# Designs tried in a protein design run: peptides against a protein of PDB entry 5EG6. Part 13

Target 1, 151 residues: chain A of PDB entry 5EG6
Amino acid sequence: RLRSQTVSTRYLHVEGGNFHASSQQWGAFYIHLLDDDESEGEEFTVRDGYIHYGQTVKLVCSVTGMALPRLIIRKVDKQTALLDADDPVSQLHKCAFYLKDTERMYLCLSQERIIQFQATPCPKEQNKEMINDGASWTIISTDKAEYTFYE

## One batch from the design tools (peptide; aimed at target 1 P69 F117)

Design b1_p14_3_s4 (made by RFdiffusion4, then SolubleMPNN; from b1_p14_3, 6 letters changed)
Fold by OpenDDE base, seed 1:
Structure b1_p14_3_s4 (fold): chain B 151 residues (1-151), chain A 14 residues (1-14)
Amino acid sequence: as target 1 above (151 residues)
Amino acid sequence: SLLSGPVPTFKAKF
């Protein structure tokens, strides 16, 4: 499947104090690595280093300072989120953001809205959860914004 | 690979 042929490109963006999905504007975000036992809060301790799948992160808008709740970044394989992947995060691969301490809720794009989508357990593979296309994201560093990407 | 910290990224859906 070539996603660019089936789904319009949208970007995570903050406007008017809310997260939304924009076709024209993209937001620049800090991605902060947290300890696995870090509690939810406006203030948090950030770890240094390369982010691995399965780790806890905070996404913070570089302009507004608005943040999403703690997320676990997970590797995506087709239409599934992998629960046990722990290799370094690659910007070339799709990822999913599990909202920590929820019942399989993932950060999801739905038209112009950012919502939570509940993943479905994969019946045959316990290490996977089924997500929709809207819950699959691509992370691109801002210095690479000049590039054209294909998916 | 993706580094934690002060380098901003944007998140895109294609």
Scores: peptide ipSAE 0.208, ipTM 0.808, DockQ to the pose 0.037
OpenDDE base, seeds 2, 3, 4, 5: peptide ipSAE 0.202, 0.202, 0.192, 0.193; ipTM 0.754, 0.750, 0.769, 0.755

Design b1_p14_4 (made by RFdiffusion4)
Pose (drawn by RFdiffusion4):
Structure b1_p14_4 (pose): chain A 148 residues (1-2, 6-151), chain P 14 residues (1-14)
Amino acid sequence: RLTVSTRYLHVEGGNFHASSQQWGAFYIHLLDDDESEGEEFTVRDGYIHYGQTVKLVCSVTGMALPRLIIRKVDKQTALLDADDPVSQLHKCAFYLKDTERMYLCLSQERIIQFQATPCPKEQNKEMINDGASWTIISTDKAEYTFYE
Amino acid sequence: SHPVWYPSETEYTS
């Protein structure tokens, strides 16, 4: 959110995008700290904590973003030292692992990576673009099937 | 196995 500005992470046309009309449901998988990038990867059980490495996989298309470090957001900053459990409707940032402070970011409908600004005296913090702050929530679905 | 998607655009801070 930048209420009219609300966009959702979604996959269509073979790309991740920030949609104003539809939202995707993504599996969030915990990965070990030393797992490497690839189309094949190992996931682990447990509750998601800030600072942990995760893979987001579209439940519809199966496509995935690169490895991300989920980080807590305070106003406009990513807190690199935060390690408590990720909770419903928390604001989060996703650092693209092994990059120069690149975060998952929207530019209107587009999903891009955007570089964070290091903080002056508080070096456990990085300033992030407004499009790099994401609210997380668990999802569910009901399905009914009938025929005449 | 899962296709990994990478952002097509990169922007830098000033």

Design b1_p14_4_s1 (made by RFdiffusion4, then SolubleMPNN; from b1_p14_4, 8 letters changed)
Fold by OpenDDE base, seed 1:
Structure b1_p14_4_s1 (fold): chain B 151 residues (1-151), chain A 14 residues (1-14)
Amino acid sequence: as target 1 above (151 residues)
Amino acid sequence: SSKVLYPEEILYAK
């Protein structure tokens, strides 16, 4: 189970005021849980508690303080994002970051850039969206005190 | 489709 805490995300880091991708460097971020009705803005109210898939989160660079827009963290199964998963987030699983209030846009690594990638609906599975590998992220907790294993 | 993310479009600085 993952609480609001400091985490590292593979391939994502901030340099020179920009989000960059690197195969060799990891970015350290605060991942914060928000209310589902929290509005977009530089200032936001952080909720306490364990983060579950489907909830709204903020990624804030631990060094620069730069933040991405509100994201919905979603569980990944193979090459699909699950739209209805709501169990606690675990670093044992890959995850995807849906840009809230968009048409299936996900945070995606493409070469050295971070982009929005539009997922494709799954025709036979309405609870899934097809994403590429660049939109599948690994989270490594840097704060063991606020992480417990979840299987 | 895909779009490159620029700080002036999507990022906030605290």
Scores: peptide ipSAE 0.023, ipTM 0.498, DockQ to the pose 0.057
OpenDDE base, seeds 2, 3, 4, 5: peptide ipSAE 0.022, 0.019, 0.017, 0.020; ipTM 0.512, 0.480, 0.492, 0.504; seed 5 fails the geometry check

Design b1_p14_4_s2 (made by RFdiffusion4, then SolubleMPNN; from b1_p14_4, 7 letters changed)
Fold by OpenDDE base, seed 5:
Structure b1_p14_4_s2 (fold): chain B 151 residues (1-151), chain A 14 residues (1-14)
Amino acid sequence: as target 1 above (151 residues)
Amino acid sequence: SSKVLYPEEILYSS
């Protein structure tokens, strides 16, 4: 299970007032659970407890304090983001970060850059959206930092 | 390789 916490990544960091990605650099972030009705802004109310898929989160750089827009964390099944999953976030599953109130835009790593990737609706499954590998993320605990579960 | 987030510290309200 995942809670509001400080996280570090090898691929996400802040440089020059923008979010960047690097395979050689590590960034530290706070991941905050927000209320579903929380508005966008630098000031926000952080919720305690376990994070569930479908909930709103905020990623804040621990060094600069810069934050990404509000994100909805969604469960990933292969190359699709699940729109209706609401179980607790599991370290055993991939996740995607939907940019809240956008047209299917997801946080994506592409060519060492953080970009928005527009997911494609699944024609046969209204509860799924097709994403690429760059939009799929893995969250693991610190005691498992030496392990890579997915290619 | 995996795009990985590493939880370092769990935040709780006092």
Scores: peptide ipSAE 0.025, ipTM 0.524, DockQ to the pose 0.027
OpenDDE base, seeds 1, 2, 3, 4: peptide ipSAE 0.018, 0.021, 0.020, 0.024; ipTM 0.528, 0.553, 0.507, 0.525

Design b1_p14_4_s3 (made by RFdiffusion4, then SolubleMPNN; from b1_p14_4, 8 letters changed)
Fold by OpenDDE base, seed 2:
Structure b1_p14_4_s3 (fold): chain B 151 residues (1-151), chain A 14 residues (1-14)
Amino acid sequence: as target 1 above (151 residues)
Amino acid sequence: SSKVLYPKEILYAK
């Protein structure tokens, strides 16, 4: 499952054809690795292998089959997304999901909604972009399709 | 290959 780093009770969830935040339920998502040159579409070819930061992925709800557009998974350092990190993705680290082929748009939790947040270039560090807390996610591995969350 | 459905919309931050 995926959750915002700063909103621990809100988890990514799909209902009624929409992505939203839920404090009661969260779904399990497949993170599919794609080739860098894979085109956008409802059909795509999944690549085998371990996912590294900087690679293109698809997030697919295991229950509804709803998917987001192609994303680039990036490593997060504090309030910045790292543009050049390429090590294997770890559950110990925060991550951000850049919407591929956009102008610095990232998957973001804002109140009850999932939105695109435009990152700001970091003037002092060209390999970083400034994101907000809502755009910082934690990935937790699961074998379940959906969970009911209790705080 | 895998088949998926796209969400109705993804809102932009203002």
Scores: peptide ipSAE 0.080, ipTM 0.723, DockQ to the pose 0.366
OpenDDE base, seeds 1, 3, 4, 5: peptide ipSAE 0.020, 0.019, 0.032, 0.022; ipTM 0.522, 0.550, 0.597, 0.583

Design b1_p14_4_s4 (made by RFdiffusion4, then SolubleMPNN; from b1_p14_4, 6 letters changed)
Fold by OpenDDE base, seed 1:
Formats: sequence, structure tokens, C-alpha cells
Structure b1_p14_4_s4 (fold): chain B 151 residues (1-151), chain A 14 residues (1-14)
Amino acid sequence: as target 1 above (151 residues)
Amino acid sequence: SHKVLYPEEVEYAE
């Protein structure tokens, strides 16, 4: 299970005061669980516990301390982000990072840049939004701890 | 404190 901890994801790192993409580098980040009502800011209160899909998180670069805006971590099913998933986050599944309080904007890899990419509503499935591959992320824990599988 | 960086906004395109 994923808790507030240090994680790594491919293609994401900070350079020159900005988030950049690299095919050869893995960025190390703190993923922090927040309350759903936590406001945006440079300072925030971190919650303890396991991170579930649908919860609000902060990604902070472990090196520079720079942060992304508040994100909602969402489960990914193929090319869609699930809006109603609430089970514990699993490293075995891809995830998407919805920029909180936006119109379907997701953290996305585009070439060598990190951007906000607007998802498209699924006409037949209200609980899903269509995303591209660049908006699907894999999280790997860097903490020295035992891990429980979730299929 | 942590400086907040906002990624560039891009519309969905296939």
C-alpha cells in the first residue's frame, strides 16, 4: 500500500526551477496525503495513512522542494481515468493526477515537457474521462518497506 | 515552504 512517502516516477524531474521530462532519469518525490478541504499554498498539512484513489495529494521534489499544485490521484483503466475509484493506491496500476479544481486537467508528459492536458468526457460512462498515454503514470516506492500486492 | 509550479495548459488532442 502507498502512504505519504518518497516515490519515484519516470520522466518527471525538476531542473532550472521547472518540471521537466527525461526519458533517462527518474525523479524522486514526496507524495503527501492531504485533507480534501486543504487549500492551495506553499505550506500544507500532511495526513497520515494509506493513500486511496480520489484523495488529494501533493507531489514535492525531494531535491529542490518545489511542488505541483494539489492533485487528485485517480485510478487508470486503459485509456481512461476513473472518477469514482476509492481503493488503496497500488504501484501495480497506472494512475493519473487530476489538477484539483480544474476542468478535467491532468498532469501529462508531452515530449520533454510536463503539461496540463484536458481529458475528454466519456459519453457512455459518466464515471470515466478519456486521457492519453502521457497522462498515465507509474509510481514506484523508494522506501525500504514491505509491500502488499493489490491486483 | 514549497514553491508551487503550474504546468502549461494544453487542450486534449488525439
Scores: peptide ipSAE 0.346, ipTM 0.773, DockQ to the pose 0.715
OpenDDE base, seeds 2, 3, 4, 5: peptide ipSAE 0.187, 0.219, 0.218, 0.183; ipTM 0.759, 0.746, 0.760, 0.737

Design b1_p14_5 (made by RFdiffusion4)
Pose (drawn by RFdiffusion4):
Structure b1_p14_5 (pose): chain A 148 residues (1-2, 6-151), chain P 14 residues (1-14)
Amino acid sequence: RLTVSTRYLHVEGGNFHASSQQWGAFYIHLLDDDESEGEEFTVRDGYIHYGQTVKLVCSVTGMALPRLIIRKVDKQTALLDADDPVSQLHKCAFYLKDTERMYLCLSQERIIQFQATPCPKEQNKEMINDGASWTIISTDKAEYTFYE
Amino acid sequence: EVLSAPVWYPPTAP
């Protein structure tokens, strides 16, 4: 959110995009700190905590973003030292692991990576673009099937 | 558990 500005992470046309019309449901998988990037990867059980490495996989298309470090957001900053459990409707930032402070970010409908600004005296914090702050919530679905 | 997924990369902002 930048209420009219609300966009959702979604996959269509073979790309991740920030949609104003539809939202995707993504599996969030915990990865070990030393797992490497690839189309094949190992996931682990447990509750998601800030600072942990995760993979987001589209439940519809199966496509995934690169490894991300989920980080807690305070106003406009990513807190690199935060390690408590990720909770419903928390603000989050996703750092693309092994990059120069590049975060998952939207530019209108586009999904891009955007570099964070290091903080002056508080070096456990990085300033992030408004499009790099994401609210997380668990999802569910009900299905009914009938035929005449 | 081992999983497989096509990885999509976001482009760098201009």

Design b1_p14_5_s1 (made by RFdiffusion4, then SolubleMPNN; from b1_p14_5, 6 letters changed)
Fold by OpenDDE base, seed 2:
Structure b1_p14_5_s1 (fold): chain B 151 residues (1-151), chain A 14 residues (1-14)
Amino acid sequence: as target 1 above (151 residues)
Amino acid sequence: MKLKAKVVYPPLAP
């Protein structure tokens, strides 16, 4: 399971005050667990503990200290984000980052840009939203002490 | 623990 820690992901880094994509760089970030009722702002209180799908997180660039807005980390099944998954986050699975308090907007890679992409409701399953491949992310933990594998 | 970080909003898809 994943705790608040330093993580890395491809195609996400900060340059010139904005988030950009690079095929040759791994962005290093702190992933912080927030309380569900934590408000948006430049100041935020972080919680200690293991991160579960459906919880609110903050991604902070380890280099620049800049952050994305509050995100809900969601489990991915094929090309859909699961809305009701609440098991511990696993680095073995892709995840999606829903921008909290938006109309199904997800963090997405498009070409060399980082954008918000609106997911489409799944007509057959109310607990799923259809996302594109660019909205599926892989998280690599850089701190073995803060990640526990399940057998 | 309280942290401080400037918030950056990615642009909407075109």
Scores: peptide ipSAE 0.560, ipTM 0.927, DockQ to the pose 0.932
OpenDDE base, seeds 1, 3, 4, 5: peptide ipSAE 0.513, 0.542, 0.533, 0.516; ipTM 0.920, 0.925, 0.923, 0.920

Design b1_p14_5_s2 (made by RFdiffusion4, then SolubleMPNN; from b1_p14_5, 7 letters changed)
Fold by OpenDDE base, seed 2:
Structure b1_p14_5_s2 (fold): chain B 151 residues (1-151), chain A 14 residues (1-14)
Amino acid sequence: as target 1 above (151 residues)
Amino acid sequence: MKLKAKVVYPPLAE
């Protein structure tokens, strides 16, 4: 299980008021759990607890205090994001960050830039969307926490 | 708990 905490992810960091990519650095972020009905804004209410796939989260840079828009954390299976997975987030799996209230836009690494990439729907599998490798992220906790991993 | 953070929107893919 992943809870609201400080985490690190490769390539993602903030510089000059924008999110950038660096192969040499791991960005440190707070991942915060939000209510599903939480509105977008510079002020937001965070919840304590363990994060499940499908829930709304905020990524806040621990250095600059800048944040990405509300994201839905989704489970990744190969090159697809799962739309209906709701099990606890596992550090053993890659994840994708869907930008909430968009048309299948996902947080994506493209060369040295952080962009929004539009996923392609899977015609034969309505519960999946096709993403590229740049939209698949690894989360590593940087604080003391207890984790439960599922097979 | 309520937090405050400036929101940054990444650009769309070209």
Scores: peptide ipSAE 0.554, ipTM 0.925, DockQ to the pose 0.934
OpenDDE base, seeds 1, 3, 4, 5: peptide ipSAE 0.520, 0.538, 0.527, 0.502; ipTM 0.921, 0.923, 0.921, 0.915

Design b1_p14_5_s3 (made by RFdiffusion4, then SolubleMPNN; from b1_p14_5, 8 letters changed)
Fold by OpenDDE base, seed 2:
Parts: structure tokens; sequence; C-alpha cells
Structure b1_p14_5_s3 (fold): chain B 151 residues (1-151), chain A 14 residues (1-14)
């Protein structure tokens, strides 16, 4: 299980007031769980607890304090984001960050830039959206939180 | 708990 905590991911860091990519740096972030009805804004209320796929989260840079817009963390299966997965987030699996209230826009690494990439609907499976490799993220916890992994 | 952070919007893909 993943809960609100400090995490790190490659190729994501803040510099000059914007999010950038670096092959040599790990960005350190706070991942916060939000309520599903939490509105977008510079002020937000965080919830304590374990994060499940499909829930709304905020990524806040631990260095600059800057944040990305509200994201929905989604489970990744190969090159697809699962829309209906709701099990606890596992750091053993890649995940995707859907920008909430957008038309299938996902947080994506492209070259040295962090961008929004529009996923393509999967014609064969309505519960999946096709994403590129740059939209698949690995989360590494940096705190001493306890983890529960499901087999 | 309430937090405050400036929101940065990544650019759209070209």
Amino acid sequence: as target 1 above (151 residues)
Amino acid sequence: MKLKAKVVHPPLAE
C-alpha cells in the first residue's frame, strides 16, 4: 500500500518555476491524497490514508513547494492505463497520472520536458486507454512507512 | 490538514 508520503521519481524535478526532466536527478515529492470532490486550487485539504488507484492525488515538490494539478493515479497494464482499477497502489507496479478533468491527458516525459500527453481510447477495451512509455511512472517511497504488498 | 502550493500546468504535447 502507498499512503500520503514523500516519494521520488526519475526525470521529474522543478527548476525555474517549471517542471523539468533530468536523466541524472530524482525529484522528491510529497504525494497527498485528496477527496474526490476536492476542487482545484493553490489551497487544498489532504486526507490521511492509503492511496488506491482511481483516487485523486497532489504531487508537491519537496524543494520548491510547487505542485502539479490534481491527478488521478491509475494502474498501468503494459502500455495502457486502467480506468477501473481501484486496488491499493503498489510501488511494484508502474502507474500513470491522469490530469483530472481533462480529455485523457496524462503526465508524460518527452525528451527533456514534462508535458501533457493525450491518451488514445482503446477500441477493444473500454476500460483502458493507450499511453506511451513516457506516461508510465515508477514511484519510490523515501520515508519509513509500512507497505503491504498483495500477491 | 490544509496545504498551499502554487500550481504548475505542464504544456500540451506538440
Scores: peptide ipSAE 0.511, ipTM 0.918, DockQ to the pose 0.934
OpenDDE base, seeds 1, 3, 4, 5: peptide ipSAE 0.428, 0.487, 0.472, 0.466; ipTM 0.865, 0.914, 0.889, 0.886

Design b1_p14_5_s4 (made by RFdiffusion4, then SolubleMPNN; from b1_p14_5, 7 letters changed)
Fold by OpenDDE base, seed 2:
Structure b1_p14_5_s4 (fold): chain B 151 residues (1-151), chain A 14 residues (1-14)
Amino acid sequence: as target 1 above (151 residues)
Amino acid sequence: MKLKAKVVHPPLAP
């Protein structure tokens, strides 16, 4: 189970006051659990507990303190984001970061940039959205004491 | 716990 903690993800780092992509570097971030009704802003209240898919999170650069907008962490199945998955986030699975209150916009790696990519709805599967590979992320916990997983 | 962080918005895909 993933708790609010420091994590690392590939191809995401902060440079020059913005988020950038780098194949050579791993960015270290805090992933913070928020209330579902937490408003957007430079100030936010962090919740304690285990992070589940579907919950609202904040990614904050551990170095610069810069943050992305509120995200909903979603489970990924192949090339789709699952909209209704709510099990605990696992380091063993890919995830997607939906930008909260957008029309299917996801955090995405495109070439050397971090962008918002609009997912395509799945006509026959209302609980899924089609994302590209760049919108699939892997979370690596940097705090083994705070992260537990089941194999 | 309350935290403060500058928010950066990634650009939209072209």
Scores: peptide ipSAE 0.516, ipTM 0.921, DockQ to the pose 0.937
OpenDDE base, seeds 1, 3, 4, 5: peptide ipSAE 0.504, 0.498, 0.515, 0.453; ipTM 0.920, 0.918, 0.915, 0.907

Design b1_p14_6 (made by RFdiffusion4)
Pose (drawn by RFdiffusion4):
Structure b1_p14_6 (pose): chain A 148 residues (1-2, 6-151), chain P 14 residues (1-14)
Amino acid sequence: RLTVSTRYLHVEGGNFHASSQQWGAFYIHLLDDDESEGEEFTVRDGYIHYGQTVKLVCSVTGMALPRLIIRKVDKQTALLDADDPVSQLHKCAFYLKDTERMYLCLSQERIIQFQATPCPKEQNKEMINDGASWTIISTDKAEYTFYE
Amino acid sequence: TLKSGDVPSYHAHW
């Protein structure tokens, strides 16, 4: 959110995008700290905590973003030292692992990476673009099937 | 000036 500004992470046309019309449901998988990037990877059980490495995989298309470090957001900053459990409707940032402070970010409908600004005296914090702050919530679905 | 770019994606297997 930048209420009219609300966009959702979604996959269509073979790309991740920030959609104003549809939202995707993504599996969030915990990865070990030393797992490497690839089309194949190992996931682990457990509750998701800030500072942990995760993979987001589209439940519909199966496509995934690169490894991300989920980080807690305070106003406009990513808190790199935060390690408590990720909770419903928390504000989060996703740092693209092994990059120069590049975060998952929207530019209107586009999904891009955008570099964070290091903080002056508080070096456990990084300033992030408004499009790099994401609210997380668990999802569910009901299905009914009939025929005449 | 800060940096930006495309975010790649692929079909995941685990």

Design b1_p14_6_s1 (made by RFdiffusion4, then SolubleMPNN; from b1_p14_6, 6 letters changed)
Fold by OpenDDE base, seed 5:
Structure b1_p14_6_s1 (fold): chain B 151 residues (1-151), chain A 14 residues (1-14)
Amino acid sequence: as target 1 above (151 residues)
Amino acid sequence: MLKSGEVPVYKAKF
């Protein structure tokens, strides 16, 4: 039995002063590691080192300079975001971007829009939050952007 | 390991 498969890829992109999701255009973003106690603002201090899950990051569009609010990058396991993972972030692995200091709000792709999606607590596992598929992102370096990847 | 730098961020569904 063959079943239908939908393959789609949408990229975070900035256009018209807004973040959106494009199937044809992708934005190049600087991902900056911040201290956990760094305040929200246009100016911020970047930390050196490799990014680990659970750390605070800033995504800044390399072209427009537009930035998303402070995010906590979290590891994704299937349909859940892990709250306590702290290992190094790997490219091409699924991750989620928790909007810092929110009630479980995650950066989410919904069709052509970038929205906030509220995760649901996982009743059986306190260290996990249930996210939708749109909140699961993949990071790739620009030197790899021309490649096709499969899950 | 992911170092600070320029990356595209995308959602892929297969």
Scores: peptide ipSAE 0.370, ipTM 0.852, DockQ to the pose 0.035
OpenDDE base, seeds 1, 2, 3, 4: peptide ipSAE 0.354, 0.291, 0.290, 0.294; ipTM 0.810, 0.785, 0.829, 0.817

Design b1_p14_6_s2 (made by RFdiffusion4, then SolubleMPNN; from b1_p14_6, 7 letters changed)
Fold by OpenDDE base, seed 1:
Structure b1_p14_6_s2 (fold): chain B 151 residues (1-151), chain A 14 residues (1-14)
Amino acid sequence: as target 1 above (151 residues)
Amino acid sequence: SLKSGEVPVWKAKF
C-alpha cells in the first residue's frame, strides 16, 4: 500500500560528519555486499549480486563517503532478529543491522540519534535475539523514498 | 530483491 510520508518517519542521514536520524532529510547509501571474511577498513572488496540475510554489508553515504562498520543484515520477525535466515533480502521488509564482531549490538534509531542497541538472547529460541523497535529498519529505493513509501 | 547499490534506510511508524 502506497502512503504519504508521516512525521514519524526518520531516515538514516549523515550531517556534520556524523550519522543521525532525520525526519526531513534522507541520504542515499551504497549497501555494499562483502565476503564474510572481509576485514574492517576503508578499503574493501565489493561483491556483486543479490544480498541475502546473514551476509556482511557496508553502508556508505553516497554524498559524504562516510561509512558504518561492517554489518550483518538480519531478517526481523516482530521484535526479534533471526540469526539463521539466509534467504534474499526483501526490500521494504523489516531488517536489522548487527554490528559485526560485537556482543549482539545492532544499529538503532533513538530520536535523532543513531546508536548501538544490545539485543537480548531469546532463552527458548536459540536462533533469535530480541531487539527494540528502533533497531528495526526498512530499506527502500531512492526513487520511492523521494515522495512515497509503501505500507 | 535487494541488490548492491544506492538505497535509503529509514524507519516508519504507523
Scores: peptide ipSAE 0.347, ipTM 0.806, DockQ to the pose 0.034
OpenDDE base, seeds 2, 3, 4, 5: peptide ipSAE 0.303, 0.286, 0.345, 0.357; ipTM 0.802, 0.790, 0.806, 0.824; seed 5 fails the geometry check

Design b1_p14_6_s3 (made by RFdiffusion4, then SolubleMPNN; from b1_p14_6, 6 letters changed)
Fold by OpenDDE base, seed 1:
Structure b1_p14_6_s3 (fold): chain B 151 residues (1-151), chain A 14 residues (1-14)
Amino acid sequence: as target 1 above (151 residues)
Amino acid sequence: MLKSGDVPTWKAKF
């Protein structure tokens, strides 16, 4: 008898002043749209509008206020990040978070840790980069800005 | 669709 593969899932979370991935708890993060030329820093200018792939975003923990560096949200096709996708971000899509101004570094799940994973270029497909499954994220739920989540 | 200022929850598989 063939057994179906079991897939483990984890949620982005903040604990002890660090970003990590929890199998039991999930965090709520503000996602802020930034201008493409916005500089890195604790202070940043937030733009309004629907978020599209290829745009620069900031993820800020709604509880602690801790933020990740500037990210470019990219669409994922199987195990590749698309570099030229620009359609609106959808909950049905898989996403990858490219760390802005790095050499193909993406946010990646490794056990309980959130690490940086270096994507491999696709020689035959210049508009794609190869990532692993841990670098593919999906939106589970979306709350409005008025909602505050307390852990 | 995701809007700036929204509060999404993110899940990953491994």
Scores: peptide ipSAE 0.487, ipTM 0.894, DockQ to the pose 0.034
OpenDDE base, seeds 2, 3, 4, 5: peptide ipSAE 0.439, 0.470, 0.424, 0.443; ipTM 0.875, 0.887, 0.867, 0.877

Design b1_p14_6_s4 (made by RFdiffusion4, then SolubleMPNN; from b1_p14_6, 6 letters changed)
Fold by OpenDDE base, seed 4:
Structure b1_p14_6_s4 (fold): chain B 151 residues (1-151), chain A 14 residues (1-14)
Amino acid sequence: as target 1 above (151 residues)
Amino acid sequence: SLKSGDVPVWKAKF
């Protein structure tokens, strides 16, 4: 499951009370499916079922319990986030995390930091938004643990 | 497929 890494890849991680991206450590996060009308807060109602693109999710650190704001998980095609994809989320796909109720803000990797990146509209394709590679995430594993590794 | 309650590891690329 654990593969050799390159300098171009990092993993979502929590350290020191902050989300960041590590080249040598990765964190395990619960992904909770929420109702579309669920409000932001410390407490939320979790739904069961397979997660589909377009749905609202919460990412919660399995160790610390720290959570990101509500996200809409969107399918990625090259450097665009698809706004209308609704198929089940798969490890074979790239994902983008839209921060719900923002102006096209996405969870983005910038070196070792996790930032918000504002996507730009696609003029010719209204069902797409242009993101950068740092805003494209892939499921590596569903192991319920944190691991550290060395190249 | 990803299910609610799963604990995935996420990777990003520069």
Scores: peptide ipSAE 0.497, ipTM 0.894, DockQ to the pose 0.035
OpenDDE base, seeds 1, 2, 3, 5: peptide ipSAE 0.496, 0.489, 0.487, 0.478; ipTM 0.895, 0.894, 0.892, 0.891; seed 3 fails the geometry check

Design b1_p14_7 (made by RFdiffusion4)
Pose (drawn by RFdiffusion4):
Structure b1_p14_7 (pose): chain A 148 residues (1-2, 6-151), chain P 14 residues (1-14)
Amino acid sequence: RLTVSTRYLHVEGGNFHASSQQWGAFYIHLLDDDESEGEEFTVRDGYIHYGQTVKLVCSVTGMALPRLIIRKVDKQTALLDADDPVSQLHKCAFYLKDTERMYLCLSQERIIQFQATPCPKEQNKEMINDGASWTIISTDKAEYTFYE
Amino acid sequence: PTLKSGDVPHFTPK
């Protein structure tokens, strides 16, 4: 959110995008700190905590973003030291692991990476673009099937 | 300084 500005992470046309019309449901998988990037990877059980490495995989298309470190957001900053459980409707940032402070970010409908600004005296914090702040919520679905 | 940006790669996992 930048209420009219609301966009959702979604996959279509083979790309991740920020959609104003549809939302995707993504599996969020915990990865060990030392797992490497690839099309094949190992996931682990447990509750998601800030600072942990995760993979987001589209439940519809199966496509995934690169490894991300989920981080807590306070106003406009990513808190790198935060390690408490990720909770419903928390604001989060996703740092693309092994990058120079690049975060998952939207530019209108586009999904890009955008570099964070290091903070002056508070070096456990990084300033992030408004499009790099994401609200997380668990999802569910009901299905009914009939024929005449 | 000017900050950096770029495309986010993605793939279909195995």

Design b1_p14_7_s1 (made by RFdiffusion4, then SolubleMPNN; from b1_p14_7, 7 letters changed)
Fold by OpenDDE base, seed 2:
Structure b1_p14_7_s1 (fold): chain B 151 residues (1-151), chain A 14 residues (1-14)
Amino acid sequence: as target 1 above (151 residues)
Amino acid sequence: MELLSGEVPSWLPK
């Protein structure tokens, strides 16, 4: 299980007041669990506990304090985001960050830039959305004490 | 726990 903690995210970092991407750098972020009914804003209430797929989270840069809009963390299977997965977040799997209250927009790396990528519905699988590789993220906890592996 | 996120960027392009 992944708790609200400091994490390292591949490519994503903050420089000059903006989010940037680099294959050579890792950004350190706080990942905070929010209530599902938490409104968007600069100030927010953090919920204590383990983070599960499908829950709302905030990514806050540990250096600058800049934050992304509310995200729903989703489990990734190959090139698809799973819409109904609700098990604890695992560092062994890639994840996707859906921008909450958008039309299937996901946080994505494209040509060293951070963009929104619109996922395509899967006609035959209603519980999945097609994403590209740039929308698949790796999270590594910087504090192992805040993460527990489950079989 | 309440946190201040700072400025939420509006620059995310589509």
Scores: peptide ipSAE 0.032, ipTM 0.647, DockQ to the pose 0.060
OpenDDE base, seeds 1, 3, 4, 5: peptide ipSAE 0.032, 0.029, 0.029, 0.018; ipTM 0.525, 0.523, 0.593, 0.511; seed 5 fails the geometry check

